# Peptides against a protein of PDB entry 2C5K, part 65

Target 1, 91 residues: chain A of PDB entry 2C5K
Amino acid sequence: EDPFQQVVKDTKEQLNRINNYITRHNTAGDDDQEEEIQDILKDVEETIVDLDRSIIVMKRDENEDVSGREAQVKNIKQQLDALKLRFDRRI

## One batch from the design tools (peptide; made by RFdiffusion4, then SolubleMPNN)

Design b2_p22_5_s1 (from b2_p22_5, 9 letters changed)
Fold by OpenDDE base, seed 4:
Structure b2_p22_5_s1 (fold): chain B 91 residues (1-91), chain A 22 residues (1-22)
Amino acid sequence: as target 1 above (91 residues)
Amino acid sequence: SEMDKILEERSKRLKEKLKKFP
């Protein structure tokens, strides 16, 4: 599988799993799990940076249409932002 | 490519952490 698509898939799966966890745990309380969520969210943020860079490289070096990949990254960013909001709103 | 290697490493890291939230 294409590394870009694999990362997109893995990122979305991570965000979905955290979202499901937050749904089941609507209040913060387990410090270890909360810290792990923060770590994963940070990893996702860094992953998005790498995805964006890969798009730039593809556009520059391969001269390929990147509009589809840009849309995928945009979707991930929106999902991340929504999840971060849910995470932060918990008491 | 170098970028592919970076992305592959990201995938590995994400997959490892997926196990923490089944």
Scores: peptide ipSAE 0.438, ipTM 0.877, DockQ to the pose 0.853
Fold by OpenDDE base, seed 3:
Structure b2_p22_5_s1 (fold): chain B 91 residues (1-91), chain A 22 residues (1-22)
Amino acid sequence: as target 1 above (91 residues)
Amino acid sequence: SEMDKILEERSKRLKEKLKKFP
């Protein structure tokens, strides 16, 4: 499988799992789990940077159509932003 | 490629963290 697509899949799975956790835990009270969520969200942010860089490389060095991949990254960014908002607004 | 290796490493890290939230 294409490493780009694998990362997209893994990222979306992480975001979905955290979202489900937040749904089950609408208040912040478990410090260990809250810290773990923060670490994962940071990893996702850094992963998105690498995804964007890979797209730049494809455009510059391989001259390939990247529109589909750009749309995928855009979708992940939207999911991340929505999740961060939910995470931060918990009491 | 270099980017493939970076992305593969990211994938491994994300997968390792999945066990924290099954």
Scores: peptide ipSAE 0.439, ipTM 0.877, DockQ to the pose 0.872
Fold by OpenDDE base, seed 2:
Structure b2_p22_5_s1 (fold): chain B 91 residues (1-91), chain A 22 residues (1-22)
Amino acid sequence: as target 1 above (91 residues)
Amino acid sequence: SEMDKILEERSKRLKEKLKKFP
């Protein structure tokens, strides 16, 4: 499988699992788990940066149509932003 | 490629942390 698509899949899976955790834990009560979530969200942010970089490389070096990949990254960013908002609003 | 290696490492890292939230 294309490494880009694998990362997209892994990123969405991670965000979904965090979202599910937040659903089960509406309040922040475990500092260790909250810190771990924050660390994972940071990893996702960095992953998105790398995904964007890969798109730039594809445009430059491979001269391939990247519109589909750009849409995928946009979707992940939206999912991340929504999750961050949900995470931050918890007491 | 270099970019592929970076993405593969990201995938490994995400998969490793994924088990913390089954």
Scores: peptide ipSAE 0.440, ipTM 0.877, DockQ to the pose 0.826
Fold by OpenDDE base, seed 5:
Structure b2_p22_5_s1 (fold): chain B 91 residues (1-91), chain A 22 residues (1-22)
Amino acid sequence: as target 1 above (91 residues)
Amino acid sequence: SEMDKILEERSKRLKEKLKKFP
């Protein structure tokens, strides 16, 4: 498995785990855990930037069809946005 | 490649933090 697919897999797994955590914790209360979630979400955002860059490189240097990879990144972005919404709704 | 190395580092970081939320 190439590094791109590994990153996609790891990112989705991380987002899923946080989503599950939020499901079990509908009320924010532990500042340390909330900060850790914020840090991970920041990492995911930066990871998405790198994923997009890698797609650009593939299009430029390899001239490959990247539609599949673009769809994967789009899906991750949507998952991240949905998670952020759930995260922010908690009181 | 350079890009591959960047992505590998991202994966490593994500995996390290993954254990915080099993």
Scores: peptide ipSAE 0.438, ipTM 0.877, DockQ to the pose 0.848

Design b2_p22_5_s2 (from b2_p22_5, 7 letters changed)
Fold by OpenDDE base, seed 5:
Structure b2_p22_5_s2 (fold): chain B 91 residues (1-91), chain A 22 residues (1-22)
Amino acid sequence: as target 1 above (91 residues)
Amino acid sequence: SEMDKILEERSKKLQEKLKKFP
């Protein structure tokens, strides 16, 4: 598996785990845990930037169809945004 | 490639934090 797909897999897994945690914890919990979630979400945001860059490079240097990869990144962005909303709704 | 190495590092970082929320 190429590095791009590995990152996509890891990112989705991380977001899913946090989503499951939030599902089990509808109220904001321990400050340390909340901060850790925020840090991971920030890491995901930065990862998405790198994924987008990799697509640009692939399109430029290899002239390949990147629509599939773009769709994957779009899906991750949507998942991240949804998760942020759930995270912020917790009191 | 340079981009591959960047992504590999991202993957490692994400994986290291997976254990925090099993």
Scores: peptide ipSAE 0.464, ipTM 0.889, DockQ to the pose 0.874
Fold by OpenDDE base, seed 1:
Parts: sequence; C-alpha cells; structure tokens
Structure b2_p22_5_s2 (fold): chain B 91 residues (1-91), chain A 22 residues (1-22)
Amino acid sequence: as target 1 above (91 residues)
Amino acid sequence: SEMDKILEERSKKLQEKLKKFP
C-alpha cells in the first residue's frame, strides 16, 4: 500500500474512533481525554495539509490524474468537520 | 520520495495514538 492510502486509512480510523468515543461520552468530563481528542484533531488537520501537498506534488511532478485522491481528501475534510461539530456541541 | 517520507511519518504518528481510544 502506498503512503498516501495508508495515511487516508489511518486518518479515517482516528476520526472513527473519536466519533465512537463521543457517542459513548455525550458529556465532556475527563479533561485529559478531552485534551487528547483536541490534540488528535489538530494532528488530523496537519495530516490533511500534508495530503494536499502530496497531491500538488503528484500533479506537478508526475502529471497524473489526481481527481481520485482529491475526492478522498475532500471526504476526510467533511468527516473532520462533522466530528468537530459533534465535539463542540456536547454538554 | 520526500513526500512519501512525510506521509509515512504522519501515518506512524497517527497509529501510535490509536491505542488511546480503542
């Protein structure tokens, strides 16, 4: 598996796990875990930046069709935004 | 490539934190 696809997979896995945690914990309480979630979300944001950069490089250097990878990144961004909304609206 | 190395490091970091939320 190429590094891009591995990162996509890992990113989605992280978001899914956090989403599941939020589902089980509708009320924010454990400050340490809440901070950890925030840190991971920041890591995801930084990861998305690197994914976008990789697409730019691929388009420039390889002149390949990047539409598929762009769609994957778009999907991750949507998933992240939805998760942030749930995270922020918890009691 | 350089970009591959960056992504590999990102993957490693993400995987290391997966255990925090099983």
Scores: peptide ipSAE 0.465, ipTM 0.890, DockQ to the pose 0.876
Fold by OpenDDE base, seed 3:
Structure b2_p22_5_s2 (fold): chain B 91 residues (1-91), chain A 22 residues (1-22)
Amino acid sequence: as target 1 above (91 residues)
Amino acid sequence: SEMDKILEERSKKLQEKLKKFP
């Protein structure tokens, strides 16, 4: 599997696991786990930046069709935004 | 390629943290 698709898979898996955790823990209260979630969400944001950069490189250096990859990144961004909203709304 | 290496490292980092939230 190419690195791009592997990263997409890993990113979505992380977001799904955090989403499941938030579902089981609708009230924030474990500082260590909350901090770990924040760190992972930041890692996901940085990962998305690298995914976007890889698409730019494909367009510029390889002249390949990137529409499918752009759609995948868009989907991940939407998933991240929804998760961040759930995370931040907990009391 | 350079981008492949960057993405491979990102994948490793994400996978290492998966065990924290099974």
Scores: peptide ipSAE 0.463, ipTM 0.889, DockQ to the pose 0.875
Fold by OpenDDE base, seed 4:
Structure b2_p22_5_s2 (fold): chain B 91 residues (1-91), chain A 22 residues (1-22)
Amino acid sequence: as target 1 above (91 residues)
Amino acid sequence: SEMDKILEERSKKLQEKLKKFP
């Protein structure tokens, strides 16, 4: 697979798993679990930065059409924002 | 490429974390 597509897949999977966990645990759980979720969300944020950088590199160095990849990153950002909202609203 | 290597490392890190929330 294309490394970009692999990362997109992995990011989506991670966000989905956390979303499912939050659904099953609508109240904040153990500190260790909450901290792990926060760490993963941070990792996802950093991953998105690298995805954006890769798009910039493709446009600059390879002059390729990146509209599809930009749409994928946009979708991931929206999913992350929605998940953050759910995570933060838990008591 | 350099960017590909960065993304591959990100993928590995994310995959390691996946097992924490099955």
Scores: peptide ipSAE 0.462, ipTM 0.889, DockQ to the pose 0.854

Design b2_p22_5_s3 (from b2_p22_5, 10 letters changed)
Fold by OpenDDE base, seed 1:
Structure b2_p22_5_s3 (fold): chain B 91 residues (1-91), chain A 22 residues (1-22)
Amino acid sequence: as target 1 above (91 residues)
Amino acid sequence: SEEDERLKEISKKMKEKLKKFP
């Protein structure tokens, strides 16, 4: 599989798992798990930066059409933002 | 490519993190 697509897939899977965890744990209170989620969200943010860098390189060095990949990254950013909002709203 | 190897390494680290949320 294309490494870029693998990263996209893994990133979305992480966000989905966190979202499912929040569904099962609607109240904040487990400090260890909450901190772990925060760390993963930070890692996702850094991964998004890496994906954007990859797109820049592909445009510059490979002269590839990156429209599809840009759309994928945009979708991940939207998913992350929605998850952060849900995470922060928990009682 | 160099970029592919970088992305593979990132993916590997992410997969390790996924194990924490079965």
Scores: peptide ipSAE 0.318, ipTM 0.812, DockQ to the pose 0.875
Fold by OpenDDE base, seed 5:
Structure b2_p22_5_s3 (fold): chain B 91 residues (1-91), chain A 22 residues (1-22)
Amino acid sequence: as target 1 above (91 residues)
Amino acid sequence: SEEDERLKEISKKMKEKLKKFP
């Protein structure tokens, strides 16, 4: 599989796991798991930057049609933002 | 490519984190 697609897949898996956690934990906690979620969300943000860079390289160096990849990254960004909202709304 | 190798390393790091969070 394309390394780009592998990163996308792994990122979505991370976000899905966190989403499931939030579903099971509707109130905010003050434990190591909450801190780990914050760390993972930050890592996802950095990964999105890396994916965007990869798309720039593909457009510039390989002259490839990256519309599908751009849509994937956009979807991840939307999923991340929605997840952050759910995470922050917990009391 | 160099970019592919970079992405592979990112994926490896992410997979390691997946192991930490059930």
Scores: peptide ipSAE 0.320, ipTM 0.812, DockQ to the pose 0.924
Fold by OpenDDE base, seed 2:
Structure b2_p22_5_s3 (fold): chain B 91 residues (1-91), chain A 22 residues (1-22)
Amino acid sequence: as target 1 above (91 residues)
Amino acid sequence: SEEDERLKEISKKMKEKLKKFP
């Protein structure tokens, strides 16, 4: 499998797991799990930066059509933003 | 490629992180 697609898949899986956790925990807690979620969200943000860099390299060095990959990254960003909002709004 | 190897490493680290969060 394409390593780019694997990263996309893994990133979406991370976000889905967090989303499921929030569903099970509608109120914010003060425990290690809440801190871990914040850490994972930061890791996802960094991964998105890495994916964007990869797209730049593919355009510049490999001359590949990356429109589909750009759409995938956009989708992940939207999923992340929605999840962050859901996470932050919890009391 | 070098970029593929970088992405593989990112994926590996992410998989390890997933093991820590059920």
Scores: peptide ipSAE 0.320, ipTM 0.812, DockQ to the pose 0.870
Fold by OpenDDE base, seed 3:
Structure b2_p22_5_s3 (fold): chain B 91 residues (1-91), chain A 22 residues (1-22)
Amino acid sequence: as target 1 above (91 residues)
Amino acid sequence: SEEDERLKEISKKMKEKLKKFP
């Protein structure tokens, strides 16, 4: 499989797992899992930077059509933003 | 390519992280 698509898939899986956790834990906690989620969200943010960088390289150095990949990254960013809002708004 | 290898490593680390989260 294309490494870019694998990263996209893995990132979405992480976000989905966190979303499911929030569904099961509607009240903010102070345990190891809450801290782990914070770490994963930061990891996802860094991964998005890596994906954007990859797109820049493909567009500039390899002269490839990146429109589809740009749309995928945009979708991940939207998913992340929605999840962060949901996570932060828990009481 | 070098970029492909970089992304593969990122994916590998992410998969390892996933194993830690229930």
Scores: peptide ipSAE 0.317, ipTM 0.809, DockQ to the pose 0.881

Design b2_p22_5_s4 (from b2_p22_5, 9 letters changed)
Fold by OpenDDE base, seed 4:
Structure b2_p22_5_s4 (fold): chain B 91 residues (1-91), chain A 22 residues (1-22)
Amino acid sequence: as target 1 above (91 residues)
Amino acid sequence: SEMDKILKERSKKMKEKLKKFP
């Protein structure tokens, strides 16, 4: 499998799992769990940076059409932002 | 490629984190 697509898949799965957790825990839980969620969200942000870098490299070095990959990253960013909003609004 | 290696490493890390939220 394409490493880019694997990372996209893993990132989407991670965000979905956290979203489901927040749904089941609509108020802030134990500090350890909240910290772990924050760490994962940070990891997702760093992952998005790597995905964007890979797109830049593909455009520069391989001159490939990256529009599809750009759309995928855009979707992940939107999902991350929505999840951050849910996470931050919890009491 | 170098970028492929970075992404594979990222994927590996993400898979480990997934285990914390089954």
Scores: peptide ipSAE 0.299, ipTM 0.838, DockQ to the pose 0.902
Fold by OpenDDE base, seed 1:
Structure b2_p22_5_s4 (fold): chain B 91 residues (1-91), chain A 22 residues (1-22)
Amino acid sequence: as target 1 above (91 residues)
Amino acid sequence: SEMDKILKERSKKMKEKLKKFP
């Protein structure tokens, strides 16, 4: 598996796990866990930057069709935004 | 490539973080 797809897969897995945690813990309580979630969300944002950069490089250096990868990154961004909304609205 | 190295390192870090949320 190529590194781009691996990162996409891992990113979605992280977001899913956090989403499941929020479902089980729909009230904030454990500060350590809440801070860890925030850190992971920041890591996801940084990961998205790296993914976008890789697409730019691929488009420039390889002159390949990047539409598929752009769609994947867009999907991750949407998933992240939805998760942030759930995280912020918890009691 | 350099970009592949960056992504591999990112993936490694993410996998480590995943262990905190089994």
Scores: peptide ipSAE 0.297, ipTM 0.835, DockQ to the pose 0.865
Fold by OpenDDE base, seed 2:
Structure b2_p22_5_s4 (fold): chain B 91 residues (1-91), chain A 22 residues (1-22)
Amino acid sequence: as target 1 above (91 residues)
Amino acid sequence: SEMDKILKERSKKMKEKLKKFP
């Protein structure tokens, strides 16, 4: 089991779940729900930071090829950015 | 909501998994 890949998978799934929520709730709703979504997105951002740090460690300490992992993180960042834009555009 | 609970729990699990990195 590779924790990096598990986190990547879970992060993407979480972003998809939020995206689905936004689809069902195209307008800003209950303030508590909106705040919860913001908190989740912040958790994802923090998770991405940790993923990037893990890549740095792999390059420095393990001397492993991390090109694939860098691409995965880039994809997650793009997914997050798109979701944040969609979330923020809601009225 | 139940959905929020699931998502928050997932975030927690993700952080726990990341702690396994050397």
Scores: peptide ipSAE 0.169, ipTM 0.738, DockQ to the pose 0.057
Fold by OpenDDE base, seed 5:
Structure b2_p22_5_s4 (fold): chain B 91 residues (1-91), chain A 22 residues (1-22)
Amino acid sequence: as target 1 above (91 residues)
Amino acid sequence: SEMDKILKERSKKMKEKLKKFP
Protein backbone atom coordinates (compact mmCIF):
# COMPACT_ATOMS: atom_id res chain seq x y z
CA GLU B 1 0.00 0.00 0.00
CA ASP B 2 1.01 3.59 -0.63
CA PRO B 3 2.64 4.99 2.53
CA PHE B 4 0.47 8.10 2.22
CA GLN B 5 -2.71 6.06 2.25
CA GLN B 6 -1.47 3.96 5.14
CA VAL B 7 -0.84 7.07 7.22
CA VAL B 8 -4.25 8.48 6.33
CA LYS B 9 -5.90 5.24 7.35
CA ASP B 10 -4.00 4.98 10.62
CA THR B 11 -4.65 8.62 11.50
CA LYS B 12 -8.38 8.35 10.93
CA GLU B 13 -8.48 5.16 12.95
CA GLN B 14 -6.72 6.85 15.86
CA LEU B 15 -9.07 9.81 15.77
CA ASN B 16 -12.05 7.48 15.73
CA ARG B 17 -10.75 5.56 18.72
CA ILE B 18 -10.22 8.73 20.72
CA ASN B 19 -13.64 9.98 19.70
CA ASN B 20 -15.17 6.78 20.98
CA TYR B 21 -13.24 7.13 24.22
CA ILE B 22 -14.50 10.67 24.72
CA THR B 23 -18.03 9.48 24.05
CA ARG B 24 -17.67 6.98 26.88
CA HIS B 25 -15.98 9.57 29.09
CA ASN B 26 -17.95 12.80 28.82
CA THR B 27 -16.19 14.23 31.85
CA ALA B 28 -12.47 14.61 32.27
CA GLY B 29 -11.15 12.24 34.89
CA ASP B 30 -8.09 10.06 34.58
CA ASP B 31 -5.26 12.54 34.23
CA ASP B 32 -2.97 9.98 32.65
CA GLN B 33 -5.47 9.21 29.91
CA GLU B 34 -6.24 12.87 29.35
CA GLU B 35 -2.57 13.65 28.90
CA GLU B 36 -2.18 10.75 26.51
CA ILE B 37 -5.07 12.00 24.41
CA GLN B 38 -3.46 15.42 24.21
CA ASP B 39 -0.18 13.84 23.16
CA ILE B 40 -1.89 11.81 20.45
CA LEU B 41 -3.73 14.85 19.13
CA LYS B 42 -0.41 16.68 18.92
CA ASP B 43 1.06 13.74 17.05
CA VAL B 44 -1.85 13.84 14.63
CA GLU B 45 -1.12 17.51 13.98
CA GLU B 46 2.48 16.65 13.20
CA THR B 47 1.31 13.81 10.97
CA ILE B 48 -0.84 16.23 9.01
CA VAL B 49 2.22 18.41 8.47
CA ASP B 50 4.05 15.43 7.01
CA LEU B 51 1.10 14.59 4.78
CA ASP B 52 0.95 18.16 3.51
CA ARG B 53 4.67 18.12 2.82
CA SER B 54 4.30 14.96 0.80
CA ILE B 55 1.59 16.60 -1.28
CA ILE B 56 3.82 19.60 -1.95
CA VAL B 57 6.51 17.24 -3.21
CA MET B 58 3.99 15.51 -5.46
CA LYS B 59 2.81 18.82 -6.89
CA ARG B 60 6.30 19.37 -8.23
CA ASP B 61 5.69 16.41 -10.52
CA GLU B 62 3.47 17.69 -13.33
CA ASN B 63 2.28 14.18 -14.05
CA GLU B 64 0.53 13.74 -10.70
CA ASP B 65 -2.92 14.89 -9.60
CA VAL B 66 -2.95 15.65 -5.88
CA SER B 67 -6.56 16.79 -5.56
CA GLY B 68 -7.67 13.49 -4.09
CA ARG B 69 -4.92 13.51 -1.49
CA GLU B 70 -5.66 17.12 -0.61
CA ALA B 71 -9.27 16.18 0.01
CA GLN B 72 -8.19 13.34 2.27
CA VAL B 73 -5.98 15.62 4.35
CA LYS B 74 -8.75 18.20 4.55
CA ASN B 75 -11.07 15.54 5.87
CA ILE B 76 -8.55 14.53 8.53
CA LYS B 77 -8.13 18.16 9.59
CA GLN B 78 -11.88 18.52 9.94
CA GLN B 79 -12.07 15.35 11.98
CA LEU B 80 -9.25 16.56 14.21
CA ASP B 81 -10.90 19.93 14.78
CA ALA B 82 -14.19 18.31 15.67
CA LEU B 83 -12.46 16.00 18.11
CA LYS B 84 -10.59 18.86 19.75
CA LEU B 85 -13.87 20.65 20.25
CA ARG B 86 -15.42 17.64 21.93
CA PHE B 87 -12.34 17.15 24.06
CA ASP B 88 -12.34 20.76 25.26
CA ARG B 89 -16.06 20.84 26.03
CA ARG B 90 -15.80 18.15 28.65
CA ILE B 91 -16.07 19.23 32.28
CA SER A 1 11.69 8.15 -1.73
CA GLU A 2 12.65 10.15 1.31
CA MET A 3 9.05 11.20 1.85
CA ASP A 4 7.91 7.61 1.69
CA LYS A 5 10.40 6.76 4.41
CA ILE A 6 9.14 9.60 6.59
CA LEU A 7 5.55 8.52 6.12
CA LYS A 8 6.38 4.91 6.89
CA GLU A 9 7.98 5.97 10.14
CA ARG A 10 4.96 8.14 10.90
CA SER A 11 2.71 5.17 10.31
CA LYS A 12 4.74 3.06 12.70
CA LYS A 13 4.49 5.73 15.36
CA MET A 14 0.76 6.05 14.87
CA LYS A 15 0.29 2.31 15.13
CA GLU A 16 2.11 2.31 18.42
CA LYS A 17 -0.19 5.03 19.71
CA LEU A 18 -3.20 3.01 18.61
CA LYS A 19 -2.26 0.37 21.15
CA LYS A 20 -3.07 2.79 23.96
CA PHE A 21 -6.67 3.18 22.83
CA PRO A 22 -7.83 -0.14 21.38
Scores: peptide ipSAE 0.299, ipTM 0.838, DockQ to the pose 0.887

Design b2_p22_6_s1 (from b2_p22_6, 10 letters changed)
Fold by OpenDDE base, seed 4:
Structure b2_p22_6_s1 (fold): chain B 91 residues (1-91), chain A 22 residues (1-22)
Amino acid sequence: as target 1 above (91 residues)
Amino acid sequence: SEEDERLKEISKKLKEKKKVIP
């Protein structure tokens, strides 16, 4: 499989897991699990930065058409932002 | 490509950091 697509897939999988957790835990906790979710969100955020860097390199060094990949990263960013909102607004 | 190898490494890191979410 395309390494870029593999990273996208892995990232979306993590986000989906967090989404499921939030659905099952609508009340914010103050435990180790909540910290773990925060850590995963940060890891996803860093991965998105890496994906953006990859796109820059593909455009500059590989001269590839990256429009589809840019759309994928945009989608992941939107998904991340939505999850951050859900996570932070819990009481 | 060089970038493909970098992405493979990123994927490996993601898998290593993959955490179980109850």
Scores: peptide ipSAE 0.372, ipTM 0.843, DockQ to the pose 0.698
Fold by OpenDDE base, seed 3:
Structure b2_p22_6_s1 (fold): chain B 91 residues (1-91), chain A 22 residues (1-22)
Amino acid sequence: as target 1 above (91 residues)
Amino acid sequence: SEEDERLKEISKKLKEKKKVIP
């Protein structure tokens, strides 16, 4: 499989797991699991930065068409932002 | 390519850091 697509897939899987967690835990807690979710969200954020860097390199150095990949990263960013909002809004 | 190798490394790190979320 294309390495870029593998990273996209793995990232979306993590976000889906977090979404399921939030659904099952609609009230904010103060335990180790909540901290683990925070850490995973941060890891996803850093992975998105890496994906953006990859796109910049493909545009500049390899002169590849990256429009499809840009759309994929945009979608992941939107999914991350939505999950952060849901996570932080919990009472 | 160089970029492919970088992305492969990122993928490996993600898999290694994968946590079970109950």
Scores: peptide ipSAE 0.379, ipTM 0.845, DockQ to the pose 0.713
Fold by OpenDDE base, seed 1:
Structure b2_p22_6_s1 (fold): chain B 91 residues (1-91), chain A 22 residues (1-22)
Amino acid sequence: as target 1 above (91 residues)
Amino acid sequence: SEEDERLKEISKKLKEKKKVIP
């Protein structure tokens, strides 16, 4: 598997794990796990920045068609935003 | 490529930082 797709896959797996956690914990807790989830969400944001940088490099230096990869990153961003909303709305 | 190597490194770090979410 190509490295870009590997990162995309790993990112989606993290988001899915968090989504499953939220499903099992619909009430926000005051424990270390809740803080850990917040940290993972931040790590995902950083990874998305890395993916965007990769797309810029591929388009500029390798003159590749990046439309498919741009769509993948857009999808991850949407998934992240939805997950953040679910996480923050818990009471 | 150089970019592939960068992405491989990112993937490695992501895996190392992977939290076990109960």
Scores: peptide ipSAE 0.371, ipTM 0.842, DockQ to the pose 0.707
Fold by OpenDDE base, seed 5:
Structure b2_p22_6_s1 (fold): chain B 91 residues (1-91), chain A 22 residues (1-22)
Amino acid sequence: as target 1 above (91 residues)
Amino acid sequence: SEEDERLKEISKKLKEKKKVIP
């Protein structure tokens, strides 16, 4: 597995963990765990930026077809946005 | 490649920053 796919995999796994957490914790709490989830979401956001940069480099330096990779990053962005919404809308 | 090495480092950072989500 190439390094790009490894990052994608790790990112999706993290998002899935958060999704499961939100499902099990449908009410917002005022604890350290809630803040930690927010921090993880921020880390994922930064990782997405890194993935986008990687795609730019691949297009520039390797002249590769990156359509599949762009679709993967788009999917991750959508998952992140959905999770942010779910996280913030909890009562 | 240089980019592969960068991505490997990112992966390592993700793993190091991996938070335990109960």
Scores: peptide ipSAE 0.374, ipTM 0.842, DockQ to the pose 0.708

Design b2_p22_6_s2 (from b2_p22_6, 8 letters changed)
Fold by OpenDDE base, seed 1:
Structure b2_p22_6_s2 (fold): chain B 91 residues (1-91), chain A 22 residues (1-22)
Amino acid sequence: as target 1 above (91 residues)
Amino acid sequence: SEMDEILKKRSKELKEKKSVIP
């Protein structure tokens, strides 16, 4: 499998897990699980940076149309932003 | 490629924390 597509899949899977967790835990807790979720969100943010870099390299070195990959990354960013909003607004 | 290796590492990292969330 293409490493780019694998990462996209893994990223979305993690975001979906967090979303499900938030659904089951509408009250923010002061526990290790909440901290782990924050760490995963940071990992996702760093992953998105690397995805963007890979697109830049592909566009430059392979001279291929990257519109599809750009759309995928845009979608992940939107999903992340929505999830962060839900996570932070919990009481 | 270099970027492929970076992405593979990210994938591994994400998968390692997969079990953290019930």
Scores: peptide ipSAE 0.596, ipTM 0.909, DockQ to the pose 0.794
Fold by OpenDDE base, seed 4:
Structure b2_p22_6_s2 (fold): chain B 91 residues (1-91), chain A 22 residues (1-22)
Amino acid sequence: as target 1 above (91 residues)
Amino acid sequence: SEMDEILKKRSKELKEKKSVIP
Protein backbone atom coordinates (compact mmCIF):
# COMPACT_ATOMS: atom_id res chain seq x y z
CA GLU B 1 0.00 0.00 0.00
CA ASP B 2 1.01 3.61 -0.63
CA PRO B 3 2.63 5.02 2.55
CA PHE B 4 0.54 8.18 2.15
CA GLN B 5 -2.74 6.26 2.15
CA GLN B 6 -1.61 4.12 5.09
CA VAL B 7 -0.85 7.23 7.15
CA VAL B 8 -4.18 8.80 6.23
CA LYS B 9 -5.93 5.65 7.41
CA ASP B 10 -3.93 5.46 10.66
CA THR B 11 -4.53 9.15 11.41
CA LYS B 12 -8.28 8.92 10.94
CA GLU B 13 -8.36 5.78 13.06
CA GLN B 14 -6.62 7.55 15.95
CA LEU B 15 -8.94 10.54 15.69
CA ASN B 16 -11.94 8.22 15.76
CA ARG B 17 -10.58 6.46 18.85
CA ILE B 18 -10.18 9.77 20.67
CA ASN B 19 -13.64 10.86 19.57
CA ASN B 20 -15.11 7.67 21.01
CA TYR B 21 -13.22 8.25 24.26
CA ILE B 22 -14.61 11.79 24.55
CA THR B 23 -18.11 10.45 23.97
CA ARG B 24 -17.66 8.02 26.88
CA HIS B 25 -15.85 10.60 29.03
CA ASN B 26 -17.66 13.89 28.62
CA THR B 27 -16.00 15.22 31.79
CA ALA B 28 -12.25 15.45 32.16
CA GLY B 29 -11.09 13.26 35.05
CA ASP B 30 -7.95 11.16 34.89
CA ASP B 31 -5.18 13.70 34.38
CA ASP B 32 -2.72 11.05 33.18
CA GLN B 33 -5.14 9.85 30.51
CA GLU B 34 -5.98 13.39 29.45
CA GLU B 35 -2.29 14.17 29.04
CA GLU B 36 -1.80 11.04 26.95
CA ILE B 37 -4.62 12.08 24.62
CA GLN B 38 -3.02 15.51 24.27
CA ASP B 39 0.21 13.79 23.25
CA ILE B 40 -1.62 11.78 20.59
CA LEU B 41 -3.26 14.94 19.25
CA LYS B 42 0.20 16.49 18.92
CA ASP B 43 1.39 13.39 17.06
CA VAL B 44 -1.54 13.79 14.68
CA GLU B 45 -0.68 17.46 14.10
CA GLU B 46 2.92 16.54 13.27
CA THR B 47 1.68 13.76 10.98
CA ILE B 48 -0.46 16.27 9.07
CA VAL B 49 2.62 18.46 8.56
CA ASP B 50 4.44 15.49 7.04
CA LEU B 51 1.45 14.65 4.83
CA ASP B 52 1.49 18.21 3.49
CA ARG B 53 5.23 17.97 2.87
CA SER B 54 4.76 14.75 0.94
CA ILE B 55 2.27 16.51 -1.34
CA ILE B 56 4.77 19.30 -1.97
CA VAL B 57 7.39 16.69 -2.89
CA MET B 58 4.97 15.01 -5.31
CA LYS B 59 4.31 18.32 -7.05
CA ARG B 60 8.00 19.17 -7.27
CA ASP B 61 9.70 15.86 -8.00
CA GLU B 62 7.02 13.69 -9.62
CA ASN B 63 4.78 16.31 -11.27
CA GLU B 64 1.68 14.29 -10.39
CA ASP B 65 -1.89 15.46 -9.81
CA VAL B 66 -2.18 15.94 -6.04
CA SER B 67 -5.72 17.33 -5.85
CA GLY B 68 -7.09 14.10 -4.39
CA ARG B 69 -4.42 13.96 -1.69
CA GLU B 70 -4.94 17.64 -0.85
CA ALA B 71 -8.63 16.93 -0.33
CA GLN B 72 -7.80 14.01 1.98
CA VAL B 73 -5.48 16.15 4.13
CA LYS B 74 -8.07 18.94 4.27
CA ASN B 75 -10.63 16.43 5.54
CA ILE B 76 -8.24 15.21 8.26
CA LYS B 77 -7.54 18.79 9.37
CA GLN B 78 -11.26 19.46 9.68
CA GLN B 79 -11.71 16.27 11.70
CA LEU B 80 -8.83 17.23 14.01
CA ASP B 81 -10.18 20.75 14.56
CA ALA B 82 -13.63 19.45 15.44
CA LEU B 83 -12.16 16.89 17.83
CA LYS B 84 -9.93 19.45 19.56
CA LEU B 85 -12.96 21.66 20.10
CA ARG B 86 -14.88 18.80 21.73
CA PHE B 87 -11.88 17.84 23.84
CA ASP B 88 -11.17 21.36 25.13
CA ARG B 89 -14.78 22.25 25.97
CA ARG B 90 -15.13 19.46 28.51
CA ILE B 91 -15.38 20.52 32.16
CA SER A 1 12.23 7.70 -0.80
CA GLU A 2 13.00 9.92 2.16
CA MET A 3 9.41 11.11 2.34
CA ASP A 4 8.12 7.54 2.32
CA GLU A 5 10.37 6.70 5.27
CA ILE A 6 9.08 9.70 7.21
CA LEU A 7 5.49 8.63 6.59
CA LYS A 8 6.26 5.04 7.60
CA LYS A 9 7.71 6.33 10.86
CA ARG A 10 4.55 8.34 11.53
CA SER A 11 2.41 5.30 10.79
CA LYS A 12 4.41 3.22 13.25
CA GLU A 13 4.13 5.88 15.94
CA LEU A 14 0.36 6.15 15.55
CA LYS A 15 -0.06 2.37 15.64
CA GLU A 16 2.05 2.03 18.79
CA LYS A 17 -0.30 4.39 20.62
CA LYS A 18 -3.51 2.60 19.67
CA SER A 19 -3.53 0.77 23.00
CA VAL A 20 -3.08 3.96 25.02
CA ILE A 21 -6.70 5.06 24.70
CA PRO A 22 -9.03 2.92 26.84
Scores: peptide ipSAE 0.596, ipTM 0.908, DockQ to the pose 0.806
Fold by OpenDDE base, seed 5:
Structure b2_p22_6_s2 (fold): chain B 91 residues (1-91), chain A 22 residues (1-22)
Amino acid sequence: as target 1 above (91 residues)
Amino acid sequence: SEMDEILKKRSKELKEKKSVIP
């Protein structure tokens, strides 16, 4: 599988796991697990940066249509933003 | 490619932390 697609898959899987965690833990706590989730969210943010960079490289150096990949990254960003909102709103 | 290697590292990192979420 293409590394880009693998990363997209891995990212979405992590976001889904976090979403499930939030569902099970509607109240934020001073717990190590909460910090770990926050760290994963940061990892996802950094991953998205690299995904965007890869798209730029494809467009520049490989002259390939990147619209599909851009749509995938957009979807991930939307999912991340939604999760951040849910995560941060917890009391 | 260089970007492929970067992405592979990200994938590895995400997979390693996958087990962190119960």
Scores: peptide ipSAE 0.599, ipTM 0.910, DockQ to the pose 0.810
Fold by OpenDDE base, seed 3:
Structure b2_p22_6_s2 (fold): chain B 91 residues (1-91), chain A 22 residues (1-22)
Amino acid sequence: as target 1 above (91 residues)
Amino acid sequence: SEMDEILKKRSKELKEKKSVIP
């Protein structure tokens, strides 16, 4: 498996794991677990930046079709945004 | 490539934190 697809998989797995946590913990807490989730969300954001950069490089330097990869990153961004909304709206 | 190495690093970081969330 190529590095891009591996990262996409790992990112989606983390987002799903956090989503499941939110489902089990619909009330926001002030503990180490909540802080760790915030850290993971930041890691995901940085990962998305690198995914976008890799697409730019592929288009520029390798001149390859990146439409499929762009769609995958778009999907991850949508999942992240939805998750952030759920996470932040908890009381 | 450079980007491949960056992505591999990101993958490793994400995997290492999988067990953190119960």
Scores: peptide ipSAE 0.600, ipTM 0.910, DockQ to the pose 0.863

